# Ledger of designs, part 78: peptides against a protein of PDB entry 7MKK

Target 1, 71 residues: chain A of PDB entry 7MKK
Amino acid sequence: SMKEKVKAKLVEIRKFVPFIRRVRIDFQDTLSKVQGHRLDALVNLLDREDVSMSSLNKIEVIIDKLRTRFN

## One batch from the design tools (peptide; made by RFdiffusion4, then SolubleMPNN)

Design b2_p26_5_s3 (from b2_p26_5, 11 letters changed)
Fold by OpenDDE base, seed 4:
Structure b2_p26_5_s3 (fold): chain B 71 residues (1-71), chain A 26 residues (1-26)
Amino acid sequence: as target 1 above (71 residues)
Amino acid sequence: SAEEQKEQQELLKLLDELFEEEKKAE
């Protein structure tokens, strides 16, 4: 079901939460205030259980870009 | 560099789009 697909996607995306937290800390001096705030908010969003598939797909793109820039 | 700045702006746009979508879903 779609619900099961969303749950599976959320589990996969949550694997990157530690990475996002590390980016936030390791690059704190190079991030703007808005960038830092958005990363914090992204982590908080991933703690929720009601994130849509659309949002999860967007988050995946964001994580891919973070991985490219911040290793 | 100009390229790095462009990439940063693109990332910000994606983040903004994400949170605008979440706001509309509420």
Scores: peptide ipSAE 0.275, ipTM 0.749, DockQ to the pose 0.906
Fold by OpenDDE base, seed 1:
Structure b2_p26_5_s3 (fold): chain B 71 residues (1-71), chain A 26 residues (1-26)
Amino acid sequence: as target 1 above (71 residues)
Amino acid sequence: SAEEQKEQQELLKLLDELFEEEKKAE
């Protein structure tokens, strides 16, 4: 079902929460205040159970860009 | 660099779009 697909995608995306937190902390001095706030909000969003597939797909793109820029 | 700044702006744009979408879903 779509619900199950969303749940599975959410589980996969949540695997990157530690990475996002690391980016937030490790690059705190180089990130703008806005960027830091957005990353915090992103982590908080991933704590929710009602995230849409559309949002999850967009989050995946964001994570890919973070992985490219931050290591 | 200009390229780095462009990438940063693109990332911010994506984040903004994400949260706009979430607001629309509410």
Scores: peptide ipSAE 0.275, ipTM 0.750, DockQ to the pose 0.919
Fold by OpenDDE base, seed 3:
Structure b2_p26_5_s3 (fold): chain B 71 residues (1-71), chain A 26 residues (1-26)
Amino acid sequence: as target 1 above (71 residues)
Amino acid sequence: SAEEQKEQQELLKLLDELFEEEKKAE
């Protein structure tokens, strides 16, 4: 079901929360204030249980881009 | 660099789209 797929995707995406937090801290001086705020908001969003599949897919793309730029 | 700036703008755009979508869902 879509509900089960959402739960599974959320679990997988949450595995990257430590990475996002690390990016936020380690690259704080190179990030704009806007980027920093959005990363904080992204982490907070992933603490929620009501994130849609559409949002999770977008988050996955964002994480992939972060991994490319911040490794 | 111009490439880095483009990538940053793209990332910001994606983040904006994400949070606008979440805002609409609320």
Scores: peptide ipSAE 0.276, ipTM 0.751, DockQ to the pose 0.932
Fold by OpenDDE base, seed 2:
Structure b2_p26_5_s3 (fold): chain B 71 residues (1-71), chain A 26 residues (1-26)
Amino acid sequence: as target 1 above (71 residues)
Amino acid sequence: SAEEQKEQQELLKLLDELFEEEKKAE
């Protein structure tokens, strides 16, 4: 079911939460205020259980871009 | 660089779209 797929995707995406936190902290001085705020919000969003597949797919793209920029 | 700025803007756009979508869903 879609619900099961969402749960599985959320589990996979949550594996990157430590990475996002590291980006937020390690590059705090180089990130703009808006970027920092958005990253904090992103981490908080991933603590929720009601994230849609659409959102999770977007988050995956965001993580890929972060990985490209911040390794 | 222009490329870095473009990437940053693209990232911000994606983040904005994400949170607008979440806001609409609530």
Scores: peptide ipSAE 0.279, ipTM 0.753, DockQ to the pose 0.850

Design b2_p26_5_s4 (from b2_p26_5, 12 letters changed)
Fold by OpenDDE base, seed 5:
Structure b2_p26_5_s4 (fold): chain B 71 residues (1-71), chain A 26 residues (1-26)
Amino acid sequence: as target 1 above (71 residues)
Amino acid sequence: SKKEEEENKELLKLLDELFSEEEKEK
């Protein structure tokens, strides 16, 4: 079901929360205030249970871009 | 809710601008 797929995707995406937190801290001096705030917001968003599959797919793309940029 | 979903979509749009050279301060 779509519900089970969303739950599975959310579990997979949440595995990257520690990485996002590390980027936020390790690059704090090079990130703008806006960029830092947006990363904090991303972590907070992933704490929610009411995220659609469409949103989770977009979050996955964003995380992939973070992985590419911040290695 | 619909409101929360719209807020999430807007946040995701803003997050994508994280990689934009045209990012402006608030």
Scores: peptide ipSAE 0.205, ipTM 0.666, DockQ to the pose 0.096
Fold by OpenDDE base, seed 4:
Structure b2_p26_5_s4 (fold): chain B 71 residues (1-71), chain A 26 residues (1-26)
Amino acid sequence: as target 1 above (71 residues)
Amino acid sequence: SKKEEEENKELLKLLDELFSEEEKEK
């Protein structure tokens, strides 16, 4: 079901939460306050269980960009 | 909710701007 697919996708995306948290901390001095807050918001968003598949796909792209920039 | 979905989408747009140099102080 679509519900199960969303749950599975969320599990996969959540694997990157430690990475996002690490970026937030390691580059805190480089990031602007607004950028830091946006990363915090991303982590908080991934703590939710009601994120749509569309949003998860967009988050995946964002994480890929983070990985390119910070790793 | 629909409102929550829209808020999340707006956040994602803002997050995408994280990689834009246009957000840097000119």
Scores: peptide ipSAE 0.208, ipTM 0.665, DockQ to the pose 0.092
Fold by OpenDDE base, seed 1:
Structure b2_p26_5_s4 (fold): chain B 71 residues (1-71), chain A 26 residues (1-26)
Amino acid sequence: as target 1 above (71 residues)
Amino acid sequence: SKKEEEENKELLKLLDELFSEEEKEK
């Protein structure tokens, strides 16, 4: 079901939360305050259970950009 | 809720511009 797919996708995306937190901390001095705040907001968003599949797909793209920039 | 979803969409738009030197004011 779509519900199960959303749950599975959320689990997969949440695997990157530690990475996002590491970027937030390790590069704090090179990130602007607004960039840092947005990363915090991203982590908070992933803590929610009512995130749609479309949102999760967009989040995945954002994480891919982070991975490209910060390894 | 619908409102929460709209807020999330705005956040995602801002996050997509994370690496942009141009910051949009809200």
Scores: peptide ipSAE 0.205, ipTM 0.663, DockQ to the pose 0.099
Fold by OpenDDE base, seed 3:
Structure b2_p26_5_s4 (fold): chain B 71 residues (1-71), chain A 26 residues (1-26)
Amino acid sequence: as target 1 above (71 residues)
Amino acid sequence: SKKEEEENKELLKLLDELFSEEEKEK
């Protein structure tokens, strides 16, 4: 079901939360304040329970961009 | 809720432009 797919996707995406937090801290001096706040917002977004599949797919793309630049 | 989804979409738009400042400097 879509509900189960959303749950599974959220679990997979949340695996990258430690990475996002690390980027936020390790590159704090090179990131602008706005960029730092956006990363914080991304982590906070992933703490929510009601995130749609469409949102999770977009988040995955964002994380892929982060991985390309910072990992 | 619908309100929360709209807020999430706004955040995602901002995050999609995460590196816009860096790109402008170059």
Scores: peptide ipSAE 0.210, ipTM 0.670, DockQ to the pose 0.089

Design b2_p26_6_s1 (from b2_p26_6, 10 letters changed)
Fold by OpenDDE base, seed 3:
Structure b2_p26_6_s1 (fold): chain B 71 residues (1-71), chain A 26 residues (1-26)
Amino acid sequence: as target 1 above (71 residues)
Amino acid sequence: MEEEERENRELLELLDELFEEEEKDK
């Protein structure tokens, strides 16, 4: 079902939460306050269970960009 | 639900701006 696909995608995306938290800490002095706040909000969003597939797909692209920039 | 999804989309659009400065240095 679509619900099961969303749940599976959320589980996969949540594997990157430690990475996002690490970027937020390691680059805290380089990031602006607003950039840091947006990363915190991204982590908080991933703690929720009611995220749509559309949002999860966009989050995946953002994580890929973060991985390219911050390794 | 619909309001939260709109707020989430707006947040994700703002997160994409994190990478706009790298395109100016090419």
Scores: peptide ipSAE 0.250, ipTM 0.689, DockQ to the pose 0.097
Fold by OpenDDE base, seed 4:
Structure b2_p26_6_s1 (fold): chain B 71 residues (1-71), chain A 26 residues (1-26)
Amino acid sequence: as target 1 above (71 residues)
Amino acid sequence: MEEEERENRELLELLDELFEEEEKDK
């Protein structure tokens, strides 16, 4: 079902939460306050169970961009 | 639900701005 697909995608995306947290800390001095806050908000968003598939797909693209920039 | 999904989309659009500075330097 779509619900099962969303749950599976959320589990996969949550594997990158430690990476996002590390980017936020390791680059704190180079990030603006607003950029840092947005990364914190991204982590908080991934703690929710009611994230749509469209949002999860967009988050995946953002994580891929973060990985390209920050290893 | 609809409002929260809108707020989430707005946040995700704003997160794309994290990469705009690199496109100017390339």
Scores: peptide ipSAE 0.252, ipTM 0.690, DockQ to the pose 0.097
Fold by OpenDDE base, seed 1:
Structure b2_p26_6_s1 (fold): chain B 71 residues (1-71), chain A 26 residues (1-26)
Amino acid sequence: as target 1 above (71 residues)
Amino acid sequence: MEEEERENRELLELLDELFEEEEKDK
């Protein structure tokens, strides 16, 4: 079902939460306060269970950009 | 639910600004 697909995608995206947290800390001196806050908010968003597939797909693109910039 | 999805969309749009500086330097 679509609900099962969303749940599976959320599980896969959550695997990057430790990476996002690491970027937030390791690059704290490079990131502005607002950029750091936005990364914190992204992590908090991924703690929710009511995230749409559209949002999860956008988050995946953002994570790919983070991986390109921060290794 | 609809308000939360809107707030989430706005957050995701703001997260794209994290990369705007790199497109100008290339």
Scores: peptide ipSAE 0.253, ipTM 0.690, DockQ to the pose 0.070
Fold by OpenDDE base, seed 5:
Structure b2_p26_6_s1 (fold): chain B 71 residues (1-71), chain A 26 residues (1-26)
Amino acid sequence: as target 1 above (71 residues)
Amino acid sequence: MEEEERENRELLELLDELFEEEEKDK
């Protein structure tokens, strides 16, 4: 079902939460306060259970951009 | 749900801006 697909996608994206937290810490001195706050908000968003498939697909693109820049 | 999805979308748009500022310094 669509609900099962959303849950599976959320599980896969949550695997990157440790990476996002690491970027936030390792680059804290180069990030602006607003950029750091936005990364914290992304981590908090991924703790939620009611994120849509559309939002999850956008989050995946953002994580890919983070990986390209910081890994 | 609709308001929360809108707020989430706005946050994700603001996160895309994280990458726009650095392309100007190259």
Scores: peptide ipSAE 0.249, ipTM 0.689, DockQ to the pose 0.097; fails the geometry check

Design b2_p26_6_s2 (from b2_p26_6, 10 letters changed)
Fold by OpenDDE base, seed 1:
Structure b2_p26_6_s2 (fold): chain B 71 residues (1-71), chain A 26 residues (1-26)
Amino acid sequence: as target 1 above (71 residues)
Amino acid sequence: SEEEKKEEEELLKLLDELFEEEEREK
């Protein structure tokens, strides 16, 4: 079902939460306050259970950009 | 709620441009 697909996608995306937190902290001196706040908001968003598949796909693209920049 | 969805969409848009905004402001 679509619900099960969303749950599975959310589990996969959440695997990157530690990475996002690490970027937020390790690069705090080079990130602007606004950038830091947005990363915090991203982590908080991933704590929710009602995130749509569309949003999760967009988040995946964002994480890929972060991985490209910060390895 | 609809307001929460709009806030989420705005956040995702801003995150997609997270580093592009930095480049434009330099």
Scores: peptide ipSAE 0.340, ipTM 0.749, DockQ to the pose 0.100
Fold by OpenDDE base, seed 3:
Structure b2_p26_6_s2 (fold): chain B 71 residues (1-71), chain A 26 residues (1-26)
Amino acid sequence: as target 1 above (71 residues)
Amino acid sequence: SEEEKKEEEELLKLLDELFEEEEREK
């Protein structure tokens, strides 16, 4: 079902939360305050249970960009 | 709420442009 697909996608995306937190801290001096706050908001968003598939797909693209930039 | 959903969409748009903003800062 779509509900199960969303749940599975959320589980997979949450695997990157530690990475996002590391980027936020390790590059805190390089990132602007606005960029840092947006990364914090991204982590907070992934703590929610009511994230749509559309949002999760967009988040995946963002994480891929982070991985490319920060390894 | 619908307002919260709009705020989420705006955040995602801003995050998508995160590195374009970095390029402009150079």
Scores: peptide ipSAE 0.354, ipTM 0.757, DockQ to the pose 0.099
Fold by OpenDDE base, seed 5:
Structure b2_p26_6_s2 (fold): chain B 71 residues (1-71), chain A 26 residues (1-26)
Amino acid sequence: as target 1 above (71 residues)
Amino acid sequence: SEEEKKEEEELLKLLDELFEEEEREK
């Protein structure tokens, strides 16, 4: 079902939370204050249980950009 | 809620522009 697909997608994306936290800390001096705040907000968003498939797909693209930029 | 949904959509837009803003600040 769509509900099960959303839950599975959320589980897969949450695997990148430690990576996002590492980027936020390791590159804190490179990132602006607002950029750092937005990364913190991204981590907080992934703690939610009611994120839509559309949002999860957008988050996946953002994580791919982070992986390209920060290894 | 609708308010939370709008805030989430704005955050995702800003995150998508994260590196474009970084390049302008250099």
Scores: peptide ipSAE 0.360, ipTM 0.762, DockQ to the pose 0.099
Fold by OpenDDE base, seed 2:
Structure b2_p26_6_s2 (fold): chain B 71 residues (1-71), chain A 26 residues (1-26)
Amino acid sequence: as target 1 above (71 residues)
Amino acid sequence: SEEEKKEEEELLKLLDELFEEEEREK
C-alpha cells in the first residue's frame, strides 16, 4: 500500500538524521542562525509520521545537497 | 492539517535554497 511505501521511505530517510544533526552542530559557527534553525526544523519534520511521499522525495534531494557540501 | 502542509512546503522550499542564501549573504 501507499502507507507502507511512505513508511519504508521514511525509515530510509531517517538514516540521515544523525548526519543532519552533526552538520548542525559541527558547522554551527559557519551556518547563519536562519540556516541552523531550518536544519533543526528538518530534523523535527522527520520525527513526524505524517510526511508525504512527495515531501520525502524532496527531502532526499536536500540531503544529497548537504552531503555534497558536508561530506 | 492543510496549514501544517503549507508550512511544510515552505520549509522545503527554504531548505532547497539553503546554500543559495549563503551566497546572497556575502
Scores: peptide ipSAE 0.340, ipTM 0.750, DockQ to the pose 0.100

Design b2_p26_6_s3 (from b2_p26_6, 13 letters changed)
Fold by OpenDDE base, seed 2:
Structure b2_p26_6_s3 (fold): chain B 71 residues (1-71), chain A 26 residues (1-26)
Amino acid sequence: as target 1 above (71 residues)
Amino acid sequence: SEARKKEEEELLKLLDELFEEEKKAK
């Protein structure tokens, strides 16, 4: 079902939460306050269980951009 | 809720542009 697919996708995307947290902390002095706040909000969003597949796919693209900048 | 969904959409848009160059006013 779509619900099961969303749950599986969420589990996979959550594997990047430690990376996002690392970016937030390791580059805190480089990031603006608003950038840091938005990264915190991203982590908080991934803590929820009602994120749509569409949103999860968009988040995956965002994480890829973060990895390009901070890998 | 719809309010939460709208907030989420706005956040995703902002995050997608997180490191984009600001548009120069012409």
Scores: peptide ipSAE 0.432, ipTM 0.804, DockQ to the pose 0.072
Fold by OpenDDE base, seed 3:
Structure b2_p26_6_s3 (fold): chain B 71 residues (1-71), chain A 26 residues (1-26)
Amino acid sequence: as target 1 above (71 residues)
Amino acid sequence: SEARKKEEEELLKLLDELFEEEKKAK
């Protein structure tokens, strides 16, 4: 079901939360305040249980961009 | 809520463009 797929995707995306936190901290001096705030908001969003598949797919693309830039 | 959904969508758009200003600075 779509519900089970969303749960599975959320579990997979949450594996990157430590990475996002590390980017936020390790590059704090080079990130603008706005960029830092947006990364904090991304982490907070992933703490929720009601994120849609559409949002999770967009988040996956964003994380891939972060990995390209910072990993 | 619909308000939260709109806020989330705006955040995702902003995150998608997270480094656009940095790219323009180069």
Scores: peptide ipSAE 0.438, ipTM 0.806, DockQ to the pose 0.098
Fold by OpenDDE base, seed 1:
Structure b2_p26_6_s3 (fold): chain B 71 residues (1-71), chain A 26 residues (1-26)
Amino acid sequence: as target 1 above (71 residues)
Amino acid sequence: SEARKKEEEELLKLLDELFEEEKKAK
């Protein structure tokens, strides 16, 4: 079902939360305050259970961009 | 919930452009 697909996608995306937190902390001196705040908000968003598949797909693209920049 | 949804969409747009200013500067 679509509901199960969303749950599975959320689980997969959440695997990157430690990475996002690491980027936030390790590069805190090079990130602007607003960039840091937005990364914090991203982590907070991933704590929710009502995130749509559309949002999760967008988040995946964002994480890919982070991975490209921060290895 | 509608307001939260709009806020979420705005956040996602901002995150998608997280480094756009830096890219434009280079």
Scores: peptide ipSAE 0.443, ipTM 0.808, DockQ to the pose 0.098
Fold by OpenDDE base, seed 4:
Structure b2_p26_6_s3 (fold): chain B 71 residues (1-71), chain A 26 residues (1-26)
Amino acid sequence: as target 1 above (71 residues)
Amino acid sequence: SEARKKEEEELLKLLDELFEEEKKAK
């Protein structure tokens, strides 16, 4: 079902939360305050259970951009 | 809620463009 697919996708995306937190902290001196705040908000968003598949796909693209830039 | 969804969509747009201002400044 679509609901099960969303749950599976959310589990996979949440594996990157520690990475996002590390980017936020390790590069805090080079990130602007607004950039840091937006990364914090991303982590908070991934703590929710009602994120749509569309949003999760967009988040995956964002994480891929972070991985490309920050390892 | 609809308000939360709107806020989420705005956040996702901003995150997608997270480094756009940096690129323009260089």
Scores: peptide ipSAE 0.453, ipTM 0.813, DockQ to the pose 0.098

Design b2_p26_6_s4 (from b2_p26_6, 10 letters changed)
Fold by OpenDDE base, seed 5:
Structure b2_p26_6_s4 (fold): chain B 71 residues (1-71), chain A 26 residues (1-26)
Amino acid sequence: as target 1 above (71 residues)
Amino acid sequence: SREEEEENRELLELLDELFEEEKKDE
């Protein structure tokens, strides 16, 4: 079911929360204030259980962009 | 650099789009 797919995707995306936190900290001096705030908000969003598949797919793209730039 | 600025803009645009979508769900 779509619900099961969302749950599975959320579990996979949450594996990158430590990475996002690390980017936020390690690059704090190079990130803009708005970028830092957005990353904090992204981590907070991933604590929720009601994130849609659409949002999770967008988050995946964001993580890919972060990985390309920061590791 | 100009390239870095473009990458930063793209990232911010994606984040903006994400949080606008979350706002619609509320």
Scores: peptide ipSAE 0.311, ipTM 0.756, DockQ to the pose 0.924
Fold by OpenDDE base, seed 1:
Structure b2_p26_6_s4 (fold): chain B 71 residues (1-71), chain A 26 residues (1-26)
Amino acid sequence: as target 1 above (71 residues)
Amino acid sequence: SREEEEENRELLELLDELFEEEKKDE
């Protein structure tokens, strides 16, 4: 079901929460205030259970961009 | 650098799009 797919995707995306937190902290001096705030909000969003598949797909793209930039 | 600024802009735009979508669902 779509619900199960969303649940599975959320589990996979949440694996990157520690990475996002590391980026937020390790690069705090190079991140703008806006970037820092957005990353904090992203982590908070991933704590929710009602995130849509479309949002999760967008988050995946964002994580890929972060990985490319921050390793 | 100009390249870094462009990458930052693109990242922020993606984040903005994400949170606009979430706002619509609220």
Scores: peptide ipSAE 0.310, ipTM 0.755, DockQ to the pose 0.867; fails the geometry check
Fold by OpenDDE base, seed 2:
Structure b2_p26_6_s4 (fold): chain B 71 residues (1-71), chain A 26 residues (1-26)
Amino acid sequence: as target 1 above (71 residues)
Amino acid sequence: SREEEEENRELLELLDELFEEEKKDE
């Protein structure tokens, strides 16, 4: 079902939460206040169970961009 | 650098789009 697909995708995306948290901390002095706030909000969003597949796909793109910049 | 600024802008735009989508779904 679509619900099962969303939950599976959420589990995969959540594997990157530690990475996002680490970027937020390790590069805190480099990130703007807006960037820091948005990363915090992104982590908080991934703590929710009601994230859409569309949002999860966008988050995956965001994570890929973060990985390119922050290893 | 100009390249870093462009990357930052793209990232911020994607984050903005994401959170606007989440607001729409509420």
Scores: peptide ipSAE 0.311, ipTM 0.757, DockQ to the pose 0.901
Fold by OpenDDE base, seed 3:
Structure b2_p26_6_s4 (fold): chain B 71 residues (1-71), chain A 26 residues (1-26)
Amino acid sequence: as target 1 above (71 residues)
Amino acid sequence: SREEEEENRELLELLDELFEEEKKDE
């Protein structure tokens, strides 16, 4: 079902939350306040249970961009 | 809520803009 697919995707995306937190901390002095706030907001979004598949797909792209730039 | 979904969409768009800006610095 779509509901089960969303749950599975959310579980997979949440595996990157520690990575996002590390990026936020390790590059805190390099990132602008706005950039830091966006990363904090991204982590907070992933704590929610009501994230749509559309949002999760976009977040996956964001995480891929983070991985490319910050390893 | 629909309002929360719109706020989340805007956040994701802002994050996309962030990485486009970072690309310009290369």
Scores: peptide ipSAE 0.247, ipTM 0.692, DockQ to the pose 0.099

Design b2_p26_7_s1 (from b2_p26_7, 10 letters changed)
Fold by OpenDDE base, seed 5:
Structure b2_p26_7_s1 (fold): chain B 71 residues (1-71), chain A 26 residues (1-26)
Amino acid sequence: as target 1 above (71 residues)
Amino acid sequence: EEEEKKKKEEKEQDEFLDELLQLLDE
């Protein structure tokens, strides 16, 4: 079902939370204050269970951008 | 009302993520 697909995608995306936290800290001087605050908010969003498939797909793109710029 | 609230929260999440995508292009 769509609900099961959303849950599976959320589990996979949450595996990158430690990576997002590391980028936020290790590159704090490279990131603007607003970029840093939004990355903190992204980590907080991933603690929720009510995230849509649309949002999860956008978060995947964000993670890919972070990996390209920050290893 | 519960479905409208859920839909509003999803839009706010999408808008937040769109802003972050734009910020990462800087």
Scores: peptide ipSAE 0.665, ipTM 0.891, DockQ to the pose 0.827
Fold by OpenDDE base, seed 3:
Structure b2_p26_7_s1 (fold): chain B 71 residues (1-71), chain A 26 residues (1-26)
Amino acid sequence: as target 1 above (71 residues)
Amino acid sequence: EEEEKKKKEEKEQDEFLDELLQLLDE
C-alpha cells in the first residue's frame, strides 16, 4: 500500500539523520545561518510520522546534494 | 477540517523543502 511505502521510505531516510547532523556541525562555518537553520528544521521534520511521499522524495534529493558537497 | 489541516501542513513542508533545495544549489 501507499502507506506502507511511505513508512518504508521514512525508515530509509532516517538512516541519514546522523549524517545531516554531522554536516550541520562540522561545516557550520561554511554554511550560511539560513542553511544551518534549515538543516536543523529538516532533522526536526524527520522526527515526525506524518511526512508525505512527496516530501520524502525531496529530502532524498537534499541528502544527495549534501553528500556530493560535504562527503 | 482534519483533511484541510493535513493538506496545509503538507504544502508548508513542500515549500520548506523547495527553499532548502534552492539554498543548497548556491
Scores: peptide ipSAE 0.667, ipTM 0.892, DockQ to the pose 0.829
Fold by OpenDDE base, seed 2:
Structure b2_p26_7_s1 (fold): chain B 71 residues (1-71), chain A 26 residues (1-26)
Amino acid sequence: as target 1 above (71 residues)
Amino acid sequence: EEEEKKKKEEKEQDEFLDELLQLLDE
């Protein structure tokens, strides 16, 4: 089902939460205040279970951008 | 009502993520 696919994707995306947290901390001095705040909000979003597949796909793109820039 | 609430939250999530994508391109 779509719900099962979303849950499976969410589990995979959550594996990157430690990475996002590390980027937020390690590069705090190079990130703008708003960028840092939005990364914190992204981590909080990933604590929720009501994240759509569309949102999860966008979060993958965000993670790829973070990896390209910071790791 | 619950479906409208869910749809609203999904829209807000999408808008948030689009903003973050833009911020990371700065």
Scores: peptide ipSAE 0.666, ipTM 0.892, DockQ to the pose 0.828
Fold by OpenDDE base, seed 1:
Structure b2_p26_7_s1 (fold): chain B 71 residues (1-71), chain A 26 residues (1-26)
Amino acid sequence: as target 1 above (71 residues)
Amino acid sequence: EEEEKKKKEEKEQDEFLDELLQLLDE
């Protein structure tokens, strides 16, 4: 079902939470204050169970951008 | 009403993520 697909995708995306937290801390001096605050909010969003597939796909793109810029 | 609330929350999530995508292009 779509609900099962969302849950599976959420589990996979959550594997990157430690990476997002690391970027937020290790590159705090490179990130703007607003970028840092939004990354904190992203981590908080990933703690929720009501994230849509659309949102999860956007989060995947965000993670790819972070990986490209911050390894 | 519950569906409308869910739709509103989804929209807010999408807007937040679109903003973050833009911020990371800076």
Scores: peptide ipSAE 0.667, ipTM 0.892, DockQ to the pose 0.828

